Peptides against a protein of PDB entry 4IGA. Designs and how they scored, part 1

All scores and structures are predictions.

Target 1, 116 residues: chain A of PDB entry 4IGA
Amino acid sequence: KRVLIVDDAAFMRMMLKDIITKAGYEVAGEATNGREAVEKYKELKPDIVTMDITMPEMNGIDAIKEIMKIDPNAKIIVCSAMGQQAMVIEAIKAGAKDFIVKPFQPSRVVEALNKV
Structure headers, positions and changes below count from the first letter of each chain, unless a header shows other numbers.
Peptide ipSAE was made for these designs. It is ipSAE averaged over its two directions, with the distance scale d0 held at 1.0 Angstrom where the peptide's residues are scored. Compare it between designs on one protein only; published cut-offs may not apply.
A fold fails the geometry check if it doesn't show the stated peptide or something in it is severely misdrawn.

## One batch from the design tools (peptide; made by RFdiffusion4, then SolubleMPNN)

Design b1_p8_1_s1 (from b1_p8_1, 5 letters changed)
Fold by OpenDDE base, seed 3:
Structure b1_p8_1_s1 (fold): chain B 116 residues (1-116), chain A 8 residues (1-8)
Amino acid sequence: as target 1 above (116 residues)
Amino acid sequence: MELHTEEV
């Protein structure tokens, strides 16, 4: 399966890329904000998206909503420092399948990838 | 580091 990694932090994208690759998944591409995420989703048609919330230009919640308009079957895993219950509920309502709070263990990301 | 996940 191919994963689109969305995070404004280069370090986080690199970390997720390593985890995803070591878990046997392919990295379809990367996006640095929600607008780019929507564009890359259309372009790459990934099987899974890892989605940060706090990003410039377009946040992860809005990106989830836009991706779900394109593909109601999109598999989006949120990965965010904003782990408050209200944010989790908002992400789920937007269409996210899982929510990983930063900081995280690599195994948690792998579990999410395997489950969605 | 530490696993905090709200599983949906």
Scores: peptide ipSAE 0.031, ipTM 0.647, DockQ to the pose 0.173
Fold by OpenDDE base, seed 1:
Structure b1_p8_1_s1 (fold): chain B 116 residues (1-116), chain A 8 residues (1-8)
Amino acid sequence: as target 1 above (116 residues)
Amino acid sequence: MELHTEEV
């Protein structure tokens, strides 16, 4: 399965890329904001998306909503430092399949990848 | 540190 990694932080994208590849998944591509995420989803048609929330240009919630318009079956895993109940609810309402709070263990990401 | 994780 191919994963699109979305995070404004280069170090976080690097971490996720390492976890994803070591778990036997392919990295379809990367995006640094919600606008790029939507564009890359259209282009790459990944099987899974890891989505940050707090990003410039377009936030992760809006990106989830736009991706779900493109593909109602999109498999989106949120990875965010914003683990508040309100944010989790908003992500779920937008269409997210899982919500991982930063900082996370690699095993938690792998479990999420395997479940969606 | 408890990893707060929310599954749908």
Scores: peptide ipSAE 0.032, ipTM 0.629, DockQ to the pose 0.215
Fold by OpenDDE base, seed 5:
Parts: C-alpha cells; structure tokens; sequence
Structure b1_p8_1_s1 (fold): chain B 116 residues (1-116), chain A 8 residues (1-8)
C-alpha cells in the first residue's frame, strides 16, 4: 500500500517516512499543507493518508473534507499534537479513520496503517 | 495525564 504523508514540519514527515517504510509500506508522496494534500491525493491516488491538522494555507480538517469529496472511501489517519476531544470529533466527522496524538510511538502508527 | 489516542 502507498501512503501520502501530510505535515508542515519536515522533521515529522521524515519520522513518518521512516516508520512507514520500515513497516513495509511505500511512500506515495509528501505534502506540506492541506492544499497540497488535496492536489497530491488527486494526482497520486494513495491508499492511505497521514494528515496533520495545524498547517498553513489549508488545515487538516478542511483537507480531509476536500479529499472525501474526491474519494469517499479515502483512508485518512490524523497525526496531530491537538488531541482535544473536540478536534478528534471534528476529524472523525470529516471522515478520518484514526486519530494519533503527538508525540506517538512508532507501533501506534503501524497499527493504524494495518487497520485501515 | 496520558494523551489517549482514539482509534476509530
């Protein structure tokens, strides 16, 4: 399966890329904001998306909503420092399949990847 | 306070 990694932080994208590849998944591409995420999703049609929330240009919630318009069957795992219940509920309502709070253990990401 | 990640 191919994964699109979406995060404005280069370090976080690097970390996720390492976890994803070591788990036997392919990295389809990377995006640094929600607008790029929507464009890359349409272009690459990844099997899974890891999605940050707090990003410039377009936030992760809006990106999830736009991706769901493109593909209602999209598999989106949120990875965010904003683990408040209100944010989790909003992400789930938007269409997210999982919500991982930063900081996270690599095993938690792998489990999420395997379940979607 | 353990930040609980919610699995959907």
Amino acid sequence: as target 1 above (116 residues)
Amino acid sequence: MELHTEEV
Scores: peptide ipSAE 0.031, ipTM 0.621, DockQ to the pose 0.288
Fold by OpenDDE base, seed 2:
Parts: sequence; structure tokens; C-alpha cells
Structure b1_p8_1_s1 (fold): chain B 116 residues (1-116), chain A 8 residues (1-8)
Amino acid sequence: as target 1 above (116 residues)
Amino acid sequence: MELHTEEV
């Protein structure tokens, strides 16, 4: 399966890329904000998206909503430092399949990838 | 410190 990685932090994208590839998944591409995420989703048609929330231009919640308009069956895993219950509920309402709070263990990301 | 991720 192919994964689109969305995070404004280069370090986080690098970390996720390492986890995803070591787990046997392919990285379809990367996006640095919600607008790029929507554009890359259309372009690459990934099987899974890892989505940050706090990003410039367009945040992760809005990006989830836009991706769900494109593909109602999109498999989006949120990966965010904003682990408040209200944010989790908001992400699920938007269409996310899972929510991973930063900082995370690599095994948690692999579990999420395998589940969706 | 293990930060527990909430599975949805």
C-alpha cells in the first residue's frame, strides 16, 4: 500500500517515512500543508494518508474534509501533538479513521497502517 | 514517558 505523508515539519516527515518504509509500505509522496495534501491526494491517489493538524495555509481538519469530498473512502490517520479529546472528536467527525498523538511509538503508527 | 494514543 502507498502512503501520503502530510506534515509541515521536515523532521516529522522524515521520521514517518522511515517508519512507513521499514514496515513494508511505499511512500507515495509528501505534503507540507493542507492545500498540498489535497493536491497530492488528487495526483497520487494514495491508499493511506498520515495527516498533521497544525499546518500553515490549510490545517489538517480542513484537509481531511476536502479529501473526503474527493474520496469518501479515504483512509486518513491523524498524527498530531493536539491530542485533546475535542480535537480527536473533530478529526473523527471530519472522517479520520485513527488518531495518533505525538510523541508516538513507531509500533503505534504501524498498527494504524495495518488496521485501515 | 509512553504517550498513550487513543484508538478511535
Scores: peptide ipSAE 0.034, ipTM 0.630, DockQ to the pose 0.220

Design b1_p8_1_s2 (from b1_p8_1, 4 letters changed)
Fold by OpenDDE base, seed 2:
Structure b1_p8_1_s2 (fold): chain B 116 residues (1-116), chain A 8 residues (1-8)
Amino acid sequence: as target 1 above (116 residues)
Amino acid sequence: GPLHTEEV
């Protein structure tokens, strides 16, 4: 399966890329903000998306909503430092399948990839 | 340690 990684932090994208590839998944591509995420989803048609929330241009919640308009069956895993109850609820409402709070263990990401 | 929620 192919994964689109969305995060404004280069360090986090690199970390997720390492985890994803070591787990046997393919990285479809990367996006650095929500607008780019929507564009890349259309272009790459990934099987799974890892989605940050706090990003410039367009945040992760809005990106989830836009991707769900494109593909109602999109498999989106949120990965964010913004793990407050309200944010989790908002992400779920928007269409996310899982929510991973930063900081995380690599095994948690692998678990989410395998189960989504 | 890690923080996370359950699957939706």
Scores: peptide ipSAE 0.035, ipTM 0.667, DockQ to the pose 0.194
Fold by OpenDDE base, seed 3:
Structure b1_p8_1_s2 (fold): chain B 116 residues (1-116), chain A 8 residues (1-8)
Amino acid sequence: as target 1 above (116 residues)
Amino acid sequence: GPLHTEEV
């Protein structure tokens, strides 16, 4: 399966890329903000998306909503330091399938990839 | 640190 990695932090994208590839998945591409995420989703048609929340241009919640308009069956895993109840509820309502709080264990990411 | 949250 192919994964689109969305995060404004280069270090986090590198970390996720390492975890994803070592788990046997392919990295379809990367995006640094929500607007790029929507564009890349249309272009690459990935099987799974890892989505950060706090990003410039367009935040992760809005990106989820836009992607869900394009593909109601999109498999989106949120990966964010913003793990408050309100944010989790908002992400799930927007269409996210899972929510991983930073900092995370690599096994948690693999678990999410395998279950969505 | 944390780990995971919702799975819905």
Scores: peptide ipSAE 0.038, ipTM 0.672, DockQ to the pose 0.197; fails the geometry check
Fold by OpenDDE base, seed 1:
Structure b1_p8_1_s2 (fold): chain B 116 residues (1-116), chain A 8 residues (1-8)
Amino acid sequence: as target 1 above (116 residues)
Amino acid sequence: GPLHTEEV
């Protein structure tokens, strides 16, 4: 399966790329904000998306909503430091399949990838 | 370990 990695932090994208690759998944591409995420989803047609929330241009919640309009079957895993209940509820309402709170362990990401 | 799960 191919994964689109969305995070405004280069370090986080690198970390996720390492985890995803070591777990046997393919990295479809990267996006640095929600607008890029939507564009890349259209372009790359990934199987899974890892989605940050706090990003410039367009936040992760809005990106989830737009991606779900493109593909109602999109598999989106949120990966964010903003793990408050209100944010989780909002992400789920938008269409996310899982919510991983930063900081995370690699095994948690792998588990999410395997289950969505 | 760190809190990392808010499973949906």
Scores: peptide ipSAE 0.036, ipTM 0.662, DockQ to the pose 0.191
Fold by OpenDDE base, seed 4:
Formats: sequence, structure tokens, C-alpha cells
Structure b1_p8_1_s2 (fold): chain B 116 residues (1-116), chain A 8 residues (1-8)
Amino acid sequence: as target 1 above (116 residues)
Amino acid sequence: GPLHTEEV
């Protein structure tokens, strides 16, 4: 399966890329904000998206909503420091399949990838 | 430790 990694932090994208590839998945591409995420989703049609929330230009919640308009079957795993109950609920309502709060263990990401 | 929610 191919994964689109969305996070404004280069170090986080690097970390996720390492986890994803070691788990046997392919990195389809990367995006640094929600606008890029939507564009890359259209272009790459990835199987899975890892989505940060707090990003410039367009936040992760809005990106989830836009991606779900494009593909209602999108598999989106949120990976964010914003683990408040309200944010989790909002992400799930937007269409996210899982919510991983930063900081996380690599195994948690792998579990999410394998489950969605 | 790590923080997370269960998959929906």
C-alpha cells in the first residue's frame, strides 16, 4: 500500500517515512500543508494518508474534509499533538479512521497502518 | 509515554 505523508515539520515527515517504509509500505509522496495534501491526494491517489492537524495554509481537519469529498473511501490516520477530546471527535467526524497523539511509538503507527 | 486513541 502507498502512503501520503502530511506534516509541516520536515523531521516528522522523515520519522513517519522511516516507520512506513520499515513496515513494508511505500511512501507515495509528502505534503507540508493541507492544500498540498489535497493536491497530492488527487495526483497520487494514495491508499493511506497520515495527516497532521496544525499546519499553515490549510489545517488537517479541513484537508480531511476536502479529501473525503474527492474520495469518500479515503483512509486517513491523524497524527497530531492536538489530542484533546474535542479535536479527536472533530477529526473522526471529518472522516479520519484513527487518531495518534504525538508523541507516539512507531508500533502505534504500524498498528494504525495495518488496521485501516 | 505515547498517547493515542483507538481506531474507529
Scores: peptide ipSAE 0.036, ipTM 0.670, DockQ to the pose 0.199

Design b1_p8_1_s3 (from b1_p8_1, 6 letters changed)
Fold by OpenDDE base, seed 1:
Structure b1_p8_1_s3 (fold): chain B 116 residues (1-116), chain A 8 residues (1-8)
Amino acid sequence: as target 1 above (116 residues)
Amino acid sequence: MELHTEEI
C-alpha cells in the first residue's frame, strides 16, 4: 500500500517515512500543508494518508474534508500534537479513520497503517 | 522512542 505523508515539519515527515518504509509500505509522496495534500491526493491516489492538523495555507481538518469530497473511501490517519477531545471529534467527523497523538511510538503508527 | 514536533 502507498502512503501520502502530510506534515509541515520536515523532521516529522522524515520520521514517518522511516516508519512507513520499515513497516513494508511505500511512500507515495509528501505534502507540507493541506492545499498540497489535496493536490497530491488527486495526483497520486494513495491508499493511505497520514495527516497533520496544524499547518499553514490549509489545516489538516479542511484537508480531510476536501479529500473526502474527492474520495469518500479515503483512509486518513491523523498524526497531531493536538490531542484535545474537541480536535479528535472534529477530525473523526471530517472523516479520519484514526487519530494518533504526538508524541507517539512508531508501533502506534504501524498499528494504524495495518488497521485502516 | 517517542516522536514529537512542536506545534506552530
Scores: peptide ipSAE 0.028, ipTM 0.619, DockQ to the pose 0.055
Fold by OpenDDE base, seed 2:
Structure b1_p8_1_s3 (fold): chain B 116 residues (1-116), chain A 8 residues (1-8)
Amino acid sequence: as target 1 above (116 residues)
Amino acid sequence: MELHTEEI
């Protein structure tokens, strides 16, 4: 399966790329904001998306909503420092399949990838 | 410390 990694932080994208690759998944590409995420989803048609929330240009919640318009079956895993219940509920309403709070264990990301 | 939610 191919994964699109979305996070404005270069360090986080690097970390997720390492985890995803070592788990045997392919990295389809990367995006640094929600607008790029929507564009790259259309271009790459990934099987899974890892999605940050707090990003410039377009936030992760809005990006989830736009991706779900493109593909109602999109498999989106949120990876965010914003672990508040309200944010989790908002991500669920937008269409996310899982929510991982930063900081996280690599095994938690692998578990999410395997389940969606 | 590691934080995460259960599958939703």
Scores: peptide ipSAE 0.029, ipTM 0.621, DockQ to the pose 0.198
Fold by OpenDDE base, seed 3:
Structure b1_p8_1_s3 (fold): chain B 116 residues (1-116), chain A 8 residues (1-8)
Amino acid sequence: as target 1 above (116 residues)
Amino acid sequence: MELHTEEI
């Protein structure tokens, strides 16, 4: 399966890329903000999206909502430092399938990839 | 400490 990685932090994109690749998934592409994420989703038609929340231009919640308009069956895993219950609820309402709080173990990401 | 939520 092909994964679109969305995070404004280059280090985090690198980390997720390593995890995703080592787990046997393919990286479809990367996005650095929510607007780019929506554009890349339309372009690449990935099987899975890893989505940061706190990003410039467009945040991850809004990006989830826009992607769900494009594809109601989108499989989006949130990866965020903002792990409070209110944010989890917001992500669920937007359409996320899982929510991973930073900092995370690589195995947690792999489990999420395997289950969505 | 590493943190994560349960699957939605």
Scores: peptide ipSAE 0.029, ipTM 0.620, DockQ to the pose 0.200
Fold by OpenDDE base, seed 5:
Structure b1_p8_1_s3 (fold): chain B 116 residues (1-116), chain A 8 residues (1-8)
Amino acid sequence: as target 1 above (116 residues)
Amino acid sequence: MELHTEEI
C-alpha cells in the first residue's frame, strides 16, 4: 500500500517516512500544506494519507473535507499535536479514520496503517 | 507544531 505524507514540518515528514517504509509500506509522495495534499491525492491516488492539522495555505481539516469530496472512501490518519477532544471530533466528522497525537510511538503509526 | 495534547 502507498502512503501520502502531509505535514508542514520536514522533520515530521522524515520521521513518518522512516516509520512507514520500515513497516513495509511505500511512500507515494509528500505534501507540505492542505492545498498540496489535495493536489497530490488527485495525482498519486494513494491508498492511505497521514494528515497534519496545523499547516499554512490550507489546514488539515479542510484538506480532509476536500479529499473526501474527491474520494469518499479515502483512508486518512490524522497525526497532530492538537489532540484536544474538540479537534479529534472535528477530524472524525470531516472523515478521518484515526487520530494520532504527537509525540507518538512508531508502533502507534504502524497500528493505524494496518487498521485502515 | 508538535505539542502533545491528547491521544484518542
Scores: peptide ipSAE 0.024, ipTM 0.580, DockQ to the pose 0.186

Design b1_p8_1_s4 (from b1_p8_1, 4 letters changed)
Fold by OpenDDE base, seed 2:
Formats: C-alpha cells, sequence, structure tokens
Structure b1_p8_1_s4 (fold): chain B 116 residues (1-116), chain A 8 residues (1-8)
C-alpha cells in the first residue's frame, strides 16, 4: 500500500517516512500543508494518508474534509500533537479513521497502517 | 511517560 505523508515539519515527515518504509509500505509522496495534501491526493491517489492538524495555508481538519469530498473511502490517520478529546472528535467527524497523538511510538503508527 | 494514543 502507498502512503501520502502530510506534515509541515520536515523532521516529522522524515520520521514517518522511516517508519512507513521499514513497515513494508511505499511512500507515495509528501505534503507540507493541507492545500498540498489535497492536491497530492488527487495526483497520487494514495491508499493511506497520515495527516497533521496544525499546518499553515490549510489545517489538517479542512484537508480531511476536502479529501473526503474527493474520495469518501479515503483512509486518513491523524498524527498530531493536538491530542485533546475535542480535536479527536472533530477529526473523526471530518472522516479520519484513527488518531495518533504526538509524541508516538513507531509501533502505534504501524498498527494504524495495518488496521485501515 | 507512557504515551497514551487514543484509538478510535
Amino acid sequence: as target 1 above (116 residues)
Amino acid sequence: MEMHTEEV
């Protein structure tokens, strides 16, 4: 399966890329904000998206909503430092399949990838 | 510190 990685932090994208590839998944591409995420989703048609929330231009919640308009079956895993219950509920309401709070263990990301 | 991830 192919994964689109969405995070404004280069370090986080690098970390996720390492986890995803070591778990036997392919990285379809990367995006640095929610607008790029929507554009890359259309272009690459990934099987899974890892989505940050706090990003410039367009946040992760809005990106989830736009991706769900394109593909109602999109498999989006949120990966965010904003682990408040209200944010989790908002992400799930938008269409996310899972929510991983930063900081995270690599095994938690692999479990999420295998589940969706 | 156990990092609690909320599974949905």
Scores: peptide ipSAE 0.030, ipTM 0.644, DockQ to the pose 0.249
Fold by OpenDDE base, seed 4:
Structure b1_p8_1_s4 (fold): chain B 116 residues (1-116), chain A 8 residues (1-8)
Amino acid sequence: as target 1 above (116 residues)
Amino acid sequence: MEMHTEEV
């Protein structure tokens, strides 16, 4: 399966790329904000998306909503420091399949990838 | 530090 990594932090994208690759998944591409995420989703047609929430230009919630309009079967795993209940609920309502709170263990990301 | 993972 091919994964699109969406996070404004280069460090986080690198970390996720390492985890995803070591778990036997392919990295389809990267995006640094929600607008790029929507564009890259259309271009790359990834099997899975890892989605940050707090990003410039377009936040992760709005990106989830736009991706779900493109592909109602999109498999989006949120990875965010914003693990408060309200944000989790909003992400699920938008269409996310899982929510991983930062900081996370690599095994948690692998578990999420395997479940979707 | 319990990393609360909410499984959906």
Scores: peptide ipSAE 0.030, ipTM 0.638, DockQ to the pose 0.218
Fold by OpenDDE base, seed 3:
Structure b1_p8_1_s4 (fold): chain B 116 residues (1-116), chain A 8 residues (1-8)
Amino acid sequence: as target 1 above (116 residues)
Amino acid sequence: MEMHTEEV
């Protein structure tokens, strides 16, 4: 399966790339904001998306909503420092399949990838 | 610290 990694932090994208690759998944591409995420989703047609919430230009919640308009079957895993219950509920309502709070253990990301 | 991630 191919994963689109969405995070404004280069360090986080690198970390996720390492985890995803070591878990036997392919990295389809990267995006640095929600607008780029929507564009890359259309372009790359990934099987899974890892989605940050707090990003410039377009946040992760709006990106989830836009991706779900394109593909209602999109498999989106949120990965965010914003782990408040209200944010989790909002992400789920937008269409996210899982929510990983930063900081995270690599195993948690692998579990999410395997379940969606 | 248990990083409790809410599984959906």
Scores: peptide ipSAE 0.029, ipTM 0.640, DockQ to the pose 0.214; fails the geometry check
Fold by OpenDDE base, seed 5:
Structure b1_p8_1_s4 (fold): chain B 116 residues (1-116), chain A 8 residues (1-8)
Amino acid sequence: as target 1 above (116 residues)
Amino acid sequence: MEMHTEEV
């Protein structure tokens, strides 16, 4: 399976890339904001998306909503420091399949990848 | 404070 990594932080994209590749998944591409995420999703048609919430240009919630318009079957895992219940509920309502709070253990990301 | 990640 191919994974699109979406995060404005280069360090976080690097960390996720390491976890994803070591788990035997392919990295389809990277995006640094929600607008790029929507464009890359349409272009690459990844099997899974890891999605940050707090990003410039377009936030992760809006990106989830736009991706769901493109593909209602999209598999989106949120990875965010914003673990408040209200944000989790909003992400799930938008269409996310899982919500991982930062900081996270690599095993938690692998479990999420394997379940979607 | 346990960081509860909600698995859906």
Scores: peptide ipSAE 0.028, ipTM 0.631, DockQ to the pose 0.280

Design b1_p8_2_s1 (from b1_p8_2, 3 letters changed)
Fold by OpenDDE base, seed 2:
Structure b1_p8_2_s1 (fold): chain B 116 residues (1-116), chain A 8 residues (1-8)
Amino acid sequence: as target 1 above (116 residues)
Amino acid sequence: MLTAEDVL
């Protein structure tokens, strides 16, 4: 399965890429904001998206909503430092299939990839 | 289906 990685932090994209690749998934591409995430989803048609929330241009919640308009069956895993109950509820309401709070263990990302 | 309760 192919994964689109969405995070404004280059370090986080690198970390997720290592985890995803070591777990036997392919990295379809990367996006650095919510607008790029929507564009890359249209272009790449990934099987899974890892989505940050706090990004410039367009936040992760808005990106989830726009991706869900393109593909109602999209498999989106949120990966964010904003693990507050309100943000989790908002992400689930937008269409996310899982929510991973930063900092995370690599096993938590692998479990999410395997379950969506 | 994942809910907010399943994640919290």
Scores: peptide ipSAE 0.025, ipTM 0.657, DockQ to the pose 0.155
Fold by OpenDDE base, seed 4:
Structure b1_p8_2_s1 (fold): chain B 116 residues (1-116), chain A 8 residues (1-8)
Amino acid sequence: as target 1 above (116 residues)
Amino acid sequence: MLTAEDVL
């Protein structure tokens, strides 16, 4: 399975890329904001998306909503420091399949990838 | 399908 990594933090994209690759997944590409995420989803047709919430240009919730309009079957795993109940509920309502709170263990990301 | 109850 191919994974699109979406996070404005280059360090976080690097960390997720290492985890995803070591777990036997392919990295389809990277995006640094929600607009790039929507564009890259259209281009790459990834099997899974890891999605940050707090990004410039377009936030992760809006990116989830736009991706779900393109592909209602999209497999989106949120990965965010914003683990508040309201944000988790909002991400699920937008169409997210899992929510990983930062900081996380690599095993938690692998479990999410294997479950979706 | 993941629900709010599955995550909270």
Scores: peptide ipSAE 0.024, ipTM 0.641, DockQ to the pose 0.119
Fold by OpenDDE base, seed 1:
Structure b1_p8_2_s1 (fold): chain B 116 residues (1-116), chain A 8 residues (1-8)
Amino acid sequence: as target 1 above (116 residues)
Amino acid sequence: MLTAEDVL
């Protein structure tokens, strides 16, 4: 399966890429904000998306909503430091399948990839 | 699979 990685932090994208590839998944591509995430989803048609929330141009919640308009079957895993109940509820309402709070263990990401 | 119950 192919994964689109969405995070404004280059270090976080690198970390997720390492985890994803070591778990036997392919990285379809990367996006640095929610607008790029929507564009890359259309272009690459990934099987899974990892989505940050706090990004410039367009936040992760709005990006989830726009991706779900394109593909109602999209498999989106949120990966964010914003683990408050209100944010998790907003991510669920937008269409997220899982929510991983930063900082995370690599095994937690692998479990999410295997379950969505 | 994330549900509203997982937030409680």
Scores: peptide ipSAE 0.036, ipTM 0.669, DockQ to the pose 0.132
Fold by OpenDDE base, seed 5:
Structure b1_p8_2_s1 (fold): chain B 116 residues (1-116), chain A 8 residues (1-8)
Amino acid sequence: as target 1 above (116 residues)
Amino acid sequence: MLTAEDVL
């Protein structure tokens, strides 16, 4: 399965890329904001998306909503420092399949990838 | 505090 990694932080994209590849997934591509995420989703048609929330240009919630318009069956795992109840509910309501709070263990990401 | 795990 191919994963699109979406995070404005280069360090976080690097970390997720290492986890994803070591778990036997392919990295389809990377995006640094929600607009790029929507564009890359259209281009790459990934099987899974890891989505940050707090990004410039377009936030992760809006990116989830736009991806769900493109593909209602999109498999989006949120990965965010904003683990507050309201944000989790908003992400799930937007169409996310899972929500991983930063900081996270690599195993938590692998479990999410395997379950979606 | 409700966590992500409590919501899913």
Scores: peptide ipSAE 0.028, ipTM 0.660, DockQ to the pose 0.620

Design b1_p8_2_s2 (from b1_p8_2, 3 letters changed)
Fold by OpenDDE base, seed 5:
Structure b1_p8_2_s2 (fold): chain B 116 residues (1-116), chain A 8 residues (1-8)
Amino acid sequence: as target 1 above (116 residues)
Amino acid sequence: GLDASDVL
């Protein structure tokens, strides 16, 4: 399966890329904000998206909503430091399939990839 | 190294 990685932090994208590839998944591409995420989703049609929340241009919640308009079956895993219960509920309402709070263990990401 | 801003 192919994964689109969305995070404004270059280090986080690099970390996720390492985890994703070691788990046997392919990185379809990367996006640095929610607007790029929506555009890349249309272009690449990835199987899975990892989505940050706090980003410039467009935040992750809005990006989830826009991607769900494109593909109601989109498989989006949120990866965010914003792990408050209210934010988790908001992400799930938007259409996210899982929510991983930063900092995370690589195994947690792999489990999410395998289960969405 | 890694600081808080890199992982937020």
Scores: peptide ipSAE 0.021, ipTM 0.589, DockQ to the pose 0.045
Fold by OpenDDE base, seed 1:
Structure b1_p8_2_s2 (fold): chain B 116 residues (1-116), chain A 8 residues (1-8)
Amino acid sequence: as target 1 above (116 residues)
Amino acid sequence: GLDASDVL
């Protein structure tokens, strides 16, 4: 399966890429904000998306909503330091399938990838 | 390998 990685932090994208590839998944591409995420989803048609929340241009919640308009079957895993209950509920309401709180263990990401 | 402290 192919994964689109969305995070404004280059180091986080690198870390997720390492985890994803070592777990046997392919990285379809990367996006640095929510607008790029929507554009890349249209372009790459990934199987899975990892989505940060706090990003410039467009936040992760809005990006989830826009991606779900494009593909109601999109498989989106949130990966964010914003682990408050209200944010988790908002992400699920938007269409996210899982929510991983930063900092995380690599095994947690692998579990989410395998589950969606 | 990667651990929790490596992924923030």
Scores: peptide ipSAE 0.020, ipTM 0.564, DockQ to the pose 0.046
Fold by OpenDDE base, seed 3:
Structure b1_p8_2_s2 (fold): chain B 116 residues (1-116), chain A 8 residues (1-8)
Amino acid sequence: as target 1 above (116 residues)
Amino acid sequence: GLDASDVL
């Protein structure tokens, strides 16, 4: 399965890429903000998306909403430091399938990838 | 390799 990695932090994208590839998944591409995420989703049609929340241009919640318009069956895993209950609920309402709070263990990401 | 401190 192919994963689109969305995070404004280059180090986080690199980290997620390492985890994803070691778990046997393919990285479809990367996006650095929500607008780019939507564009890349249209272009790449990934099987799974890892989505940061706090990003410039367009935040992760809005990106989730736009991706769900494109593909109501999108499998989006949020990966964010914003683990507050309100944010988790908002992400779920937007269409996220899982929510991983930063900092996280690699196994947590792998579990999410395998579950969605 | 990867550890929790790298994933902040």
Scores: peptide ipSAE 0.020, ipTM 0.568, DockQ to the pose 0.045
Fold by OpenDDE base, seed 4:
Structure b1_p8_2_s2 (fold): chain B 116 residues (1-116), chain A 8 residues (1-8)
Amino acid sequence: as target 1 above (116 residues)
Amino acid sequence: GLDASDVL
């Protein structure tokens, strides 16, 4: 399966790329904000998306909503420091399949990838 | 490999 990595932090994208690759998944591409995420989703048609929330231009919640308009069956895993109950509920409502709170263990990401 | 402490 191919994964689109969305995070404004280069370090986080690098980290997720390592986890995803070592778990046997392919990295379809990267996006640095929600607008790029939507564009890359259309272009790459990934199987899975890892989605940050706090990003410039367009936040992750809005990106989830836009991706769900493109593909109602999109498999989106949120990966965010914003693990408050309200944000988790909002992400689920938007269409996210899982929510991983930063900081996390690599195994948590792998479990999410395997289950979506 | 990645350690848990590296994933922030």
Scores: peptide ipSAE 0.019, ipTM 0.554, DockQ to the pose 0.044

